# Designs tried in a protein design run: peptides against a protein of PDB entry 3S8F. Part 1

Every score and structure here is a prediction.

Target 1, 157 residues: chain A of PDB entry 3S8F
Amino acid sequence: VLTLFVAVPSLMTAFTVAASLEFAGRLRGGRGLFGWIRALPWDNPAFVAPVLGLLGFIPGGAGGIVNASFTLDYVVHNTAWVPGHFHLQVASLVTLTAMGSLYWLLPNLTGKPISDAQRRLGLAVVWLWFLGMMIMAVGLHWAGLLNVPRRAYIAQV
Target 2, 166 residues: chain B of PDB entry 3S8F
Amino acid sequence: DEHKAHKAILAYEKGWLAFSLAMLFVFIALIAYTLATHTAGVIPAGKLERVDPTTVRQEGPWADPAQAVVQTGPNQYTVYVLAFAFGYQPNPIEVPQGAEIVFKITSPDVIHGFHVEGTNINVEVLPGEVSTVRYTFKRPGEYRIICNQYCGLGHQNMFGTIVVKE
Below, numbering starts at 1 at the first letter of every chain, in headers, positions and changes, except where a header shows other numbers.
Peptide ipSAE is a variant of ipSAE made for these designs: the mean of its two directions, with the distance scale d0 fixed at 1.0 Angstrom where the peptide's residues are scored. Compare it only between designs on the same protein; published cut-offs may not carry over.
A fold fails the geometry check if it doesn't show the stated peptide or something in it is severely misdrawn.

## One batch from the design tools (peptide; made by RFdiffusion4, then SolubleMPNN)

Design b1_p11_4_s4
Fold by OpenDDE base, seed 1:
Structure b1_p11_4_s4 (fold): chain B 157 residues (1-157), chain C 166 residues (1-166), chain A 11 residues (1-11)
Amino acid sequence: as target 1 above (157 residues)
Amino acid sequence: as target 2 above (166 residues)
Amino acid sequence: MAEERLKELLE
């Protein structure tokens, strides 16, 4: 139980970010319990990318608690579960945040805004990336629960 | 004004913090539930046992593959297994069906994995340490041992076999 | 001020 307290700072950080999103959405005119979500700038890949990363980070974080459990780690350790976990953490959150950062940084550095075509393409790339990561992550976690080993090209299933 | 803004932000943060704590509770509850309902038994980490990886091939219970399977009691065996680059010894490991098998696994070289298909046996094997796993094979047949820890150029081909005899 | 700045950054 004491080891699970390691999750507290991470959860606090994650949900304070969520609080910031709610505040931002409400500033943009969103009202009600969920209306603030719709009010967020979903047409901007610089926003969408890191937010999708955060969404992928949720199940990844839950998996982190599992992985940190001494007893439960016996089930998942060195199975496909583990790469499923860090693909959510690194290949989703970190990578999408980096992608989003570029969509913000390059226009600011060059002084030239991205074209509408580039914006739409960026949105497509980010959403497709997220979708692919979710499919892969679910598959890897499922395979891990079926005792598929990591770092092996074969499995009994 | 700034005061109102801070107050509003604080309210949202408190709400999300409460949600965070609730989720933490849910996760803890799920772990507790898993432990409470787990009837098959968890293979606990045993007492730390150490060996000298530089001499394990020359002396001791791992030195002779022909003597690796030791009967320790009625329907009880200890199997001394070496995981090395790139294979296992003995190979195959022959054990009887229904017997309680205690695997004592170590490595003379680098870290390896010991994953037995069709079982819940899945441990890392560290040079200088002995991994102990207890298992009873209920079904006869062949069980493949897979190295699931990268150990070098031949890692992908590092396999062993456990043969369970009737 | 902070609220207004945040809104500006998200436009």
Scores: peptide ipSAE 0.000, ipTM 0.795, DockQ to the pose 0.011
Fold by OpenDDE base, seed 5:
Structure b1_p11_4_s4 (fold): chain B 157 residues (1-157), chain C 166 residues (1-166), chain A 11 residues (1-11)
Amino acid sequence: as target 1 above (157 residues)
Amino acid sequence: as target 2 above (166 residues)
Amino acid sequence: MAEERLKELLE
């Protein structure tokens, strides 16, 4: 009950952030229904990282509702599904947000901007991290649905 | 200009909030659909049954592994299972194919898991509580019981076996 | 085989 209750404010927050991104994109010259997305600063790892984190958080949030369902939780509880959910929430959103924060914070604190090489490397790191995390998360969720147990080194699948 | 910007922001927020609400209903609908079409994972909550974990080994239906399997009907059995550090009793659990089996599972020590491979049986086992699971084995053979809740140094080696006989 | 098992677990 509590989780389902919290889901509503969380969705409101998430889509408020999305609204801010849309506004920013439109201010940067983006037009149309999706043109504002293209106008966002995808060349900045400080931007890309947390946005990718948010994208990973979407299926994780949906999974949270599933995990909070009494009947559906029986299917997924203590299976590989649960680590899959956690990796979307923590290893994706939290970690990528932290990474992005560093790309913004350190240059601003030191007064020294990052080099172009560092920027490109940062983008590569963030995208590779996201890709790897999505592969792992999908795999874990799939394994969980196949009744692979959590905290066990063996499974009959 | 500030007023115009504020108005624009509010318009976008309203749009996204509307989308948010729509998505909420979509998620609810998807959950409802899943529940309506998938029944294997639906296990209703039963009566909360309590036991004293400090005496469960000495007295009661869990005390003697040889008496753990009780026939309660022509094709119905109750199996009193203990999950402990680090194993299960009785082990193996022998039951007939096609019979309705009611597992009554508890723990004398710490929290364990009771996950039977090849089945939808997957429950937490708490000291002081009795977990009740009903299942009918349609196929004969051996089914491995896995502890999927960390319970100590021997957790990774904590296995049991259910033998389903023809 | 995995797909069949999934159906058995969810249906």
Scores: peptide ipSAE 0.013, ipTM 0.784, DockQ to the pose 0.250
Fold by OpenDDE base, seed 3:
Structure b1_p11_4_s4 (fold): chain B 157 residues (1-157), chain C 166 residues (1-166), chain A 11 residues (1-11)
Amino acid sequence: as target 1 above (157 residues)
Amino acid sequence: as target 2 above (166 residues)
Amino acid sequence: MAEERLKELLE
């Protein structure tokens, strides 16, 4: 149980980011409990990508607690569950954040603004990436719970 | 304006921090709930048992695969298993249905996995350490052992078999 | 079935 307290700094960091998003949304005219979400710039792939990464990281973080649990880790360790967790943590949050950073960085470095076509394509890419990653992650976690091993090409389930 | 913004940010941060702490307790509660309602196949950890990987093949209970299955009591057996590059011994492992089986697994070379399909047996096998797993096979048949820890070029083909007899 | 097996693994 004491091991779970290691998650506290990470949670604090994650939710300070959420607080920043709420503040930003309210500055953009969002009102109420959820209105600030709608006010965020969902038309910008540089924003959408890391936010989708954060959303994927939520179940991943919960999985981290599971993996750190002695009793529950016995069920999931070295099964397809583990790569499922990795795909949420690395291939979703880290990768989408990197993608989003590029959508911001490249226009600033080149001095050329992103075209509308590029913007729309970027949005499609990050949403499709997120969707694909969620499908894969759910599948891997499910397979892991069914005792499908990782690092194996064969399973009897 | 900057001061007002700072106060507003602090209020939101406090709210989210409170939420984060609440969620932490929810997660702990969920773990407790799962443990209360399900065992999740948890096997209590025993004391650390060590073995010399350089001599495990020459002396001791792992030295002779033909004597690897030892009856320790009525309907109780201990099976001494070696996981090595790239296979398991004995292979097959023959045990009776309904008996309590204690697997004592170690490695003479590198880290391997011991994943038994159709069961909740899934442990890493470290050279110099003995992994202990207790299991009772309820159904007769063949159970495949899979190495789920990368151990070299032959990792993907490292399989064993447990045969449960009626 | 997979569902029954899952129950066995989690119980």
Scores: peptide ipSAE 0.019, ipTM 0.804, DockQ to the pose 0.259; fails the geometry check
Fold by OpenDDE base, seed 4:
Structure b1_p11_4_s4 (fold): chain B 157 residues (1-157), chain C 166 residues (1-166), chain A 11 residues (1-11)
Amino acid sequence: as target 1 above (157 residues)
Amino acid sequence: as target 2 above (166 residues)
Amino acid sequence: MAEERLKELLE
């Protein structure tokens, strides 16, 4: 019971971040229910990377609630479901946040802004990374539900 | 400007907090639904049973693979299984179709997995602890046991077989 | 086949 209640502060934190994004978008001129999203700086890989990480983290967090359930964890534990969850949490959120941090940090440390070509390349990298990670994660979760084992090279499906 | 920003943030936070609570209830409802519709399978152990991993091979119900399958009642069996580096004992495990099988699984060495393909049997096996899983095989045939917990250099080759007889 | 297998695993 206590384990499931961990979802409360986690969700509060996650949606507080969302509230901050909404505020930022509205400050940048976004209006309406969803207009603030478009107003965010989607041309900056330092912004896009961690945001994509957060987007990947959302389904990962939902999976975390499943994994925290004793009865449901019995179904998914040590199946391909678990690697799917980890790739959303580590290989998406952590990795993309690290990428985004570098896109911000290096220009600031060197005093040299990134070129437009580097910016465009950076955007391509983080979007492709996110897309590939989402495909892999969905596949792993699906395979896990079909009882594909973790840490095994063979499966019935 | 800071004060205005604070007020604006609070307004948005109220909405998002409400949404977060709604999502929490949705997740709880989904869990409850899943449990209500998909819990007719394997019953996991509710008690923590301990065993000495250093003597489990020499004495007790796991010591002799020929005596590993014990009939405990009409159409009811207990199977004492060892998961070890790198295999399972007994191998194969022979059980009758339609019987209620209670697996008592432990390890004499390191942590292993006990994943039975074609079933929802999937447990970790810890030295010093006994994992208990209850299952009834409805279909005769061979079921492969896979170690899904890394246990050393031979992990990838660690397999067992359950043979369900008519 | 996959759907049927999923049902069997979750039941």
Scores: peptide ipSAE 0.015, ipTM 0.803, DockQ to the pose 0.250

## One batch from the design tools (peptide; made by RFdiffusion4, then SolubleMPNN)

Design b1_p12_2_s1
Fold by OpenDDE base, seed 3:
Structure b1_p12_2_s1 (fold): chain B 157 residues (1-157), chain C 166 residues (1-166), chain A 12 residues (1-12)
Amino acid sequence: as target 1 above (157 residues)
Amino acid sequence: as target 2 above (166 residues)
Amino acid sequence: SLLEELLELVFS
């Protein structure tokens, strides 16, 4: 039980970021409990990418607690569940954050703003990446719960 | 203006921190609920048992595959299994249906996996340590053992079989 | 639904 308290610093960090997003959304004219979300710059791939990464990180974080649980880890360890967790944490949060950083960094480094076409393409890439990762992650977690082994080319199911 | 902004940020931060704490308790509660309602069938961890991987093939209960299955009581057996590069010993493992089987699994070389299809048996096998798994096969037939921990060039072909006899 | 099946698998 005490091991689970290790999650507190991570949660504090994550929700501090969320607090910053709410503040930003309200500064942009968002009102109400959820109106600030719509006010965020969803037309900017540099913003959308890391935010989608954060969204993917939520179930990943929950999975982290599961994986840290002695009894529950017995069920999921070395099954397809584990790669599912990895793809939420690394291939979603980390990768999408890197993509978002790139969409900000390149225009600043070159001194040239991205075109509208490039912006739209960037949005498409980020959203499609997120969608694909979520589908794969759900599939891997589901397969893991069905006892599909990790690092094997065959499975009974 | 800056002071007002900082105060606003602090208010939002406090709210999200409270939410964070609440979610932590929700997760703990969910784990507790899962444990309370779904503990049946979970194989408890055994005590730490050590062996010398350099001699496990020459002496002791793992040395002779023909003596690997030991009856320890009425309808109770202990099976001494070696996971090695690249296979399992004995192979096949023959056990009777309905008997309580205690698997004692170790490795003479590197870390392997011991994943039995159709069961909840899934453990890592470390050289120098003995993994203990208790299971009762209710259905006769063949159960495939899969190595789910990368162990070298032949990892993908490392399989074993448990034959459960009526 | 997929969600329903997953919830049943994990919590029931």
Scores: peptide ipSAE 0.015, ipTM 0.780, DockQ to the pose 0.124
Fold by OpenDDE base, seed 5:
Structure b1_p12_2_s1 (fold): chain B 157 residues (1-157), chain C 166 residues (1-166), chain A 12 residues (1-12)
Amino acid sequence: as target 1 above (157 residues)
Amino acid sequence: as target 2 above (166 residues)
Amino acid sequence: SLLEELLELVFS
């Protein structure tokens, strides 16, 4: 009940953020239905990281509703599905947001901008992290649906 | 241009709200699909039954593993199972093929898991509460019971066996 | 082409 209640304001927040991104993209010269996406600063790891985190959070949020449903929770509870959900929420959104925050915070605190090499490295790190996390999450969710137990080193599957 | 900016923001918000509505239906559809495809043979939750974990080993239906399997009908059995650190009692659990088995599971110590491989049986076992699971084994053989709730240093080695006889 | 026009409309 609490999860479902929190889901509503969370969705509102998520789509408000999306609206802000669209507005920003259009201010940067983006046109059309999706052209504004391309206009966003994808060359900045401080931007890319939290955005990728948000993208990973979307399926995680849907999973939250599943986990909160009595009938569906019976299927997924204490299976590999649950760690998959957690990794999307914590290791994706929270971690990537923290990473992105560092890319912004440290240069601003020190007054020293990051080098181009550091910027490129940052982008590589963030994208690779996201890719790895998505692979892991898909695998864990899939395993969970196949009834692989959580907190066990062995499974029949 | 605060007014213009406000109007622009509202337009984008309206668009995303419309999209959110569409996504709501998508999510409902996905939930419905998952429910339809993965919940066959769901074991409903039973009544909340309580037991004293401090005496469950000494008296009552869980006290004697030799009497744990009780025939309640022509093709119906009740099995009183203890999940403890670190194993299950009785072990093995012997039941006939094709019979309706009602597992009454509780714990004398800490929370454990009761996950039977090859089945949809997957419940947490709380001390002081009785978990009730109903299942019919259609195929004979051995089914491994796995503890999927961390219960201490021996958690990873906590296994049981259900033997289904023809 | 129609595809090119669509791409231009959607992404630029």
Scores: peptide ipSAE 0.000, ipTM 0.744, DockQ to the pose 0.021
Fold by OpenDDE base, seed 2:
Structure b1_p12_2_s1 (fold): chain B 157 residues (1-157), chain C 166 residues (1-166), chain A 12 residues (1-12)
Amino acid sequence: as target 1 above (157 residues)
Amino acid sequence: as target 2 above (166 residues)
Amino acid sequence: SLLEELLELVFS
């Protein structure tokens, strides 16, 4: 019940962020329906990380609604589906947002800008993290749909 | 100009909100589709039934594993199952193929899981409550019961077996 | 080509 109540406001918030990104991208010279995306600062890990987190949050959020659905919960509850959902919500969105925040915060706190090497490394970390999380999440959701139980080291599949 | 900027932002927000609303309907449709195409069966919602976990082993239908399988009608059975640390009772559970089985599962100690591999039977078992699941086994053989809720140091080894006879 | 024009319209 609570999940369903917060779903709509959460969506509104998420898409408000998207609107801000579109505005920013267009200010940076992006044009067209999707050209503004390319204009965003993809060379900055402080930007890339939370954006990738948001992308992971889309299926995660949808899954949250599924998990909160009374009838469908009987199918997915305590299966590998659930940790798949968590890894999208926590290990992707929250973690990547934290990573991005640090890439912004630390230079400001120390008064020292990050080096180019640090920037490149940060980009690599963020992208690889996202890729790994997506692979794992897809696998977990798939396994969950195959009735692989959660909190069990063996399964008959 | 601040006014122009705010107006532009508002326009983008309105567009994205409209999109969000559309996506909401898409998600609802997907959920509905999933429900409609689900062929593994529907576990009916049952009434909340209470039992005393402190006495469930000594009295009542769960007390004697030899009496756990009760025929309630033609090709209909009720199986009274205990999930405990760390196993299931009775074990194995023997039921006929094609019979309608009503599992009534409870716990004398802590919360456990009752996940039957190869089926859509998957419920949490709470002390003091009876979990009711209805299922018909179409194929004979052995079905493993797995605990999918952490219940202690022996959780990973907590297994049971349902034997479906021809 | 139509595809090129579409891509340009969408991404540039």
Scores: peptide ipSAE 0.005, ipTM 0.734, DockQ to the pose 0.023
Fold by OpenDDE base, seed 4:
Structure b1_p12_2_s1 (fold): chain B 157 residues (1-157), chain C 166 residues (1-166), chain A 12 residues (1-12)
Amino acid sequence: as target 1 above (157 residues)
Amino acid sequence: as target 2 above (166 residues)
Amino acid sequence: SLLEELLELVFS
């Protein structure tokens, strides 16, 4: 009964983070309705990685509402839908946040900044990871809706 | 200035909170839409029924696969199915086309899945509990049962068959 | 292009 009410504080938290990003972007000179997004430090993998994780977490969170619904969960439970969901939550959000944390932490702990080559490589890694995860997640969710079973090497379709 | 920054953040938060509320309604609407379009055939959860997994193979309605299919009415059957490591009993499950079938599924060992391809039958089977699923097969043929819950080394090979006869 | 103009408008 109260399960779906968890969506309220969760959304509030998520969009508070978004508000913080807007504030940061505007502090960096971004203007307009969406100009603040461009002003964020997209050249820093330590920033990009967790943000991409958050972006992946958005559809994952929406899926969480579906999975938490008794009636809707019957449709998707133990289908490919479920792996699609937690690959967004774990393999995207958690993993990318960890990647971002390392890009910040290691230079900070060692006192040595990352080279420009390492920075560019880091950006490539996190973007490719995100892209791959999004493709995989969309495919898994789609397959799940087609009743492709979870934990099976064969399927009807 | 921390105070000025705080005020600015609050202003942005007001907008995002409004958006948050809007998205909440969108999600509710999507749930409602999904329910209206995709859940017409959802089988409601049954009442909790318990069994002893240690004796289910020796006594009771699951003990003899030859007696697993029980006619309970003119066009009604109850099928007592065991999901075990690594298969299903009986196998195949033979039922008439057009009959109302009540599957009562349990496990003598570990948790298994009972996913019937071509149908909306998809339940987890827990030792000590009976999963009840009601379904009517409209088309004759063979329907594969897939275990979609990891149950051990032979999980990937755990299949069954439902044969629907005219 | 129209896309570039739109992007410039949105992200200006």
Scores: peptide ipSAE 0.000, ipTM 0.769, DockQ to the pose 0.024

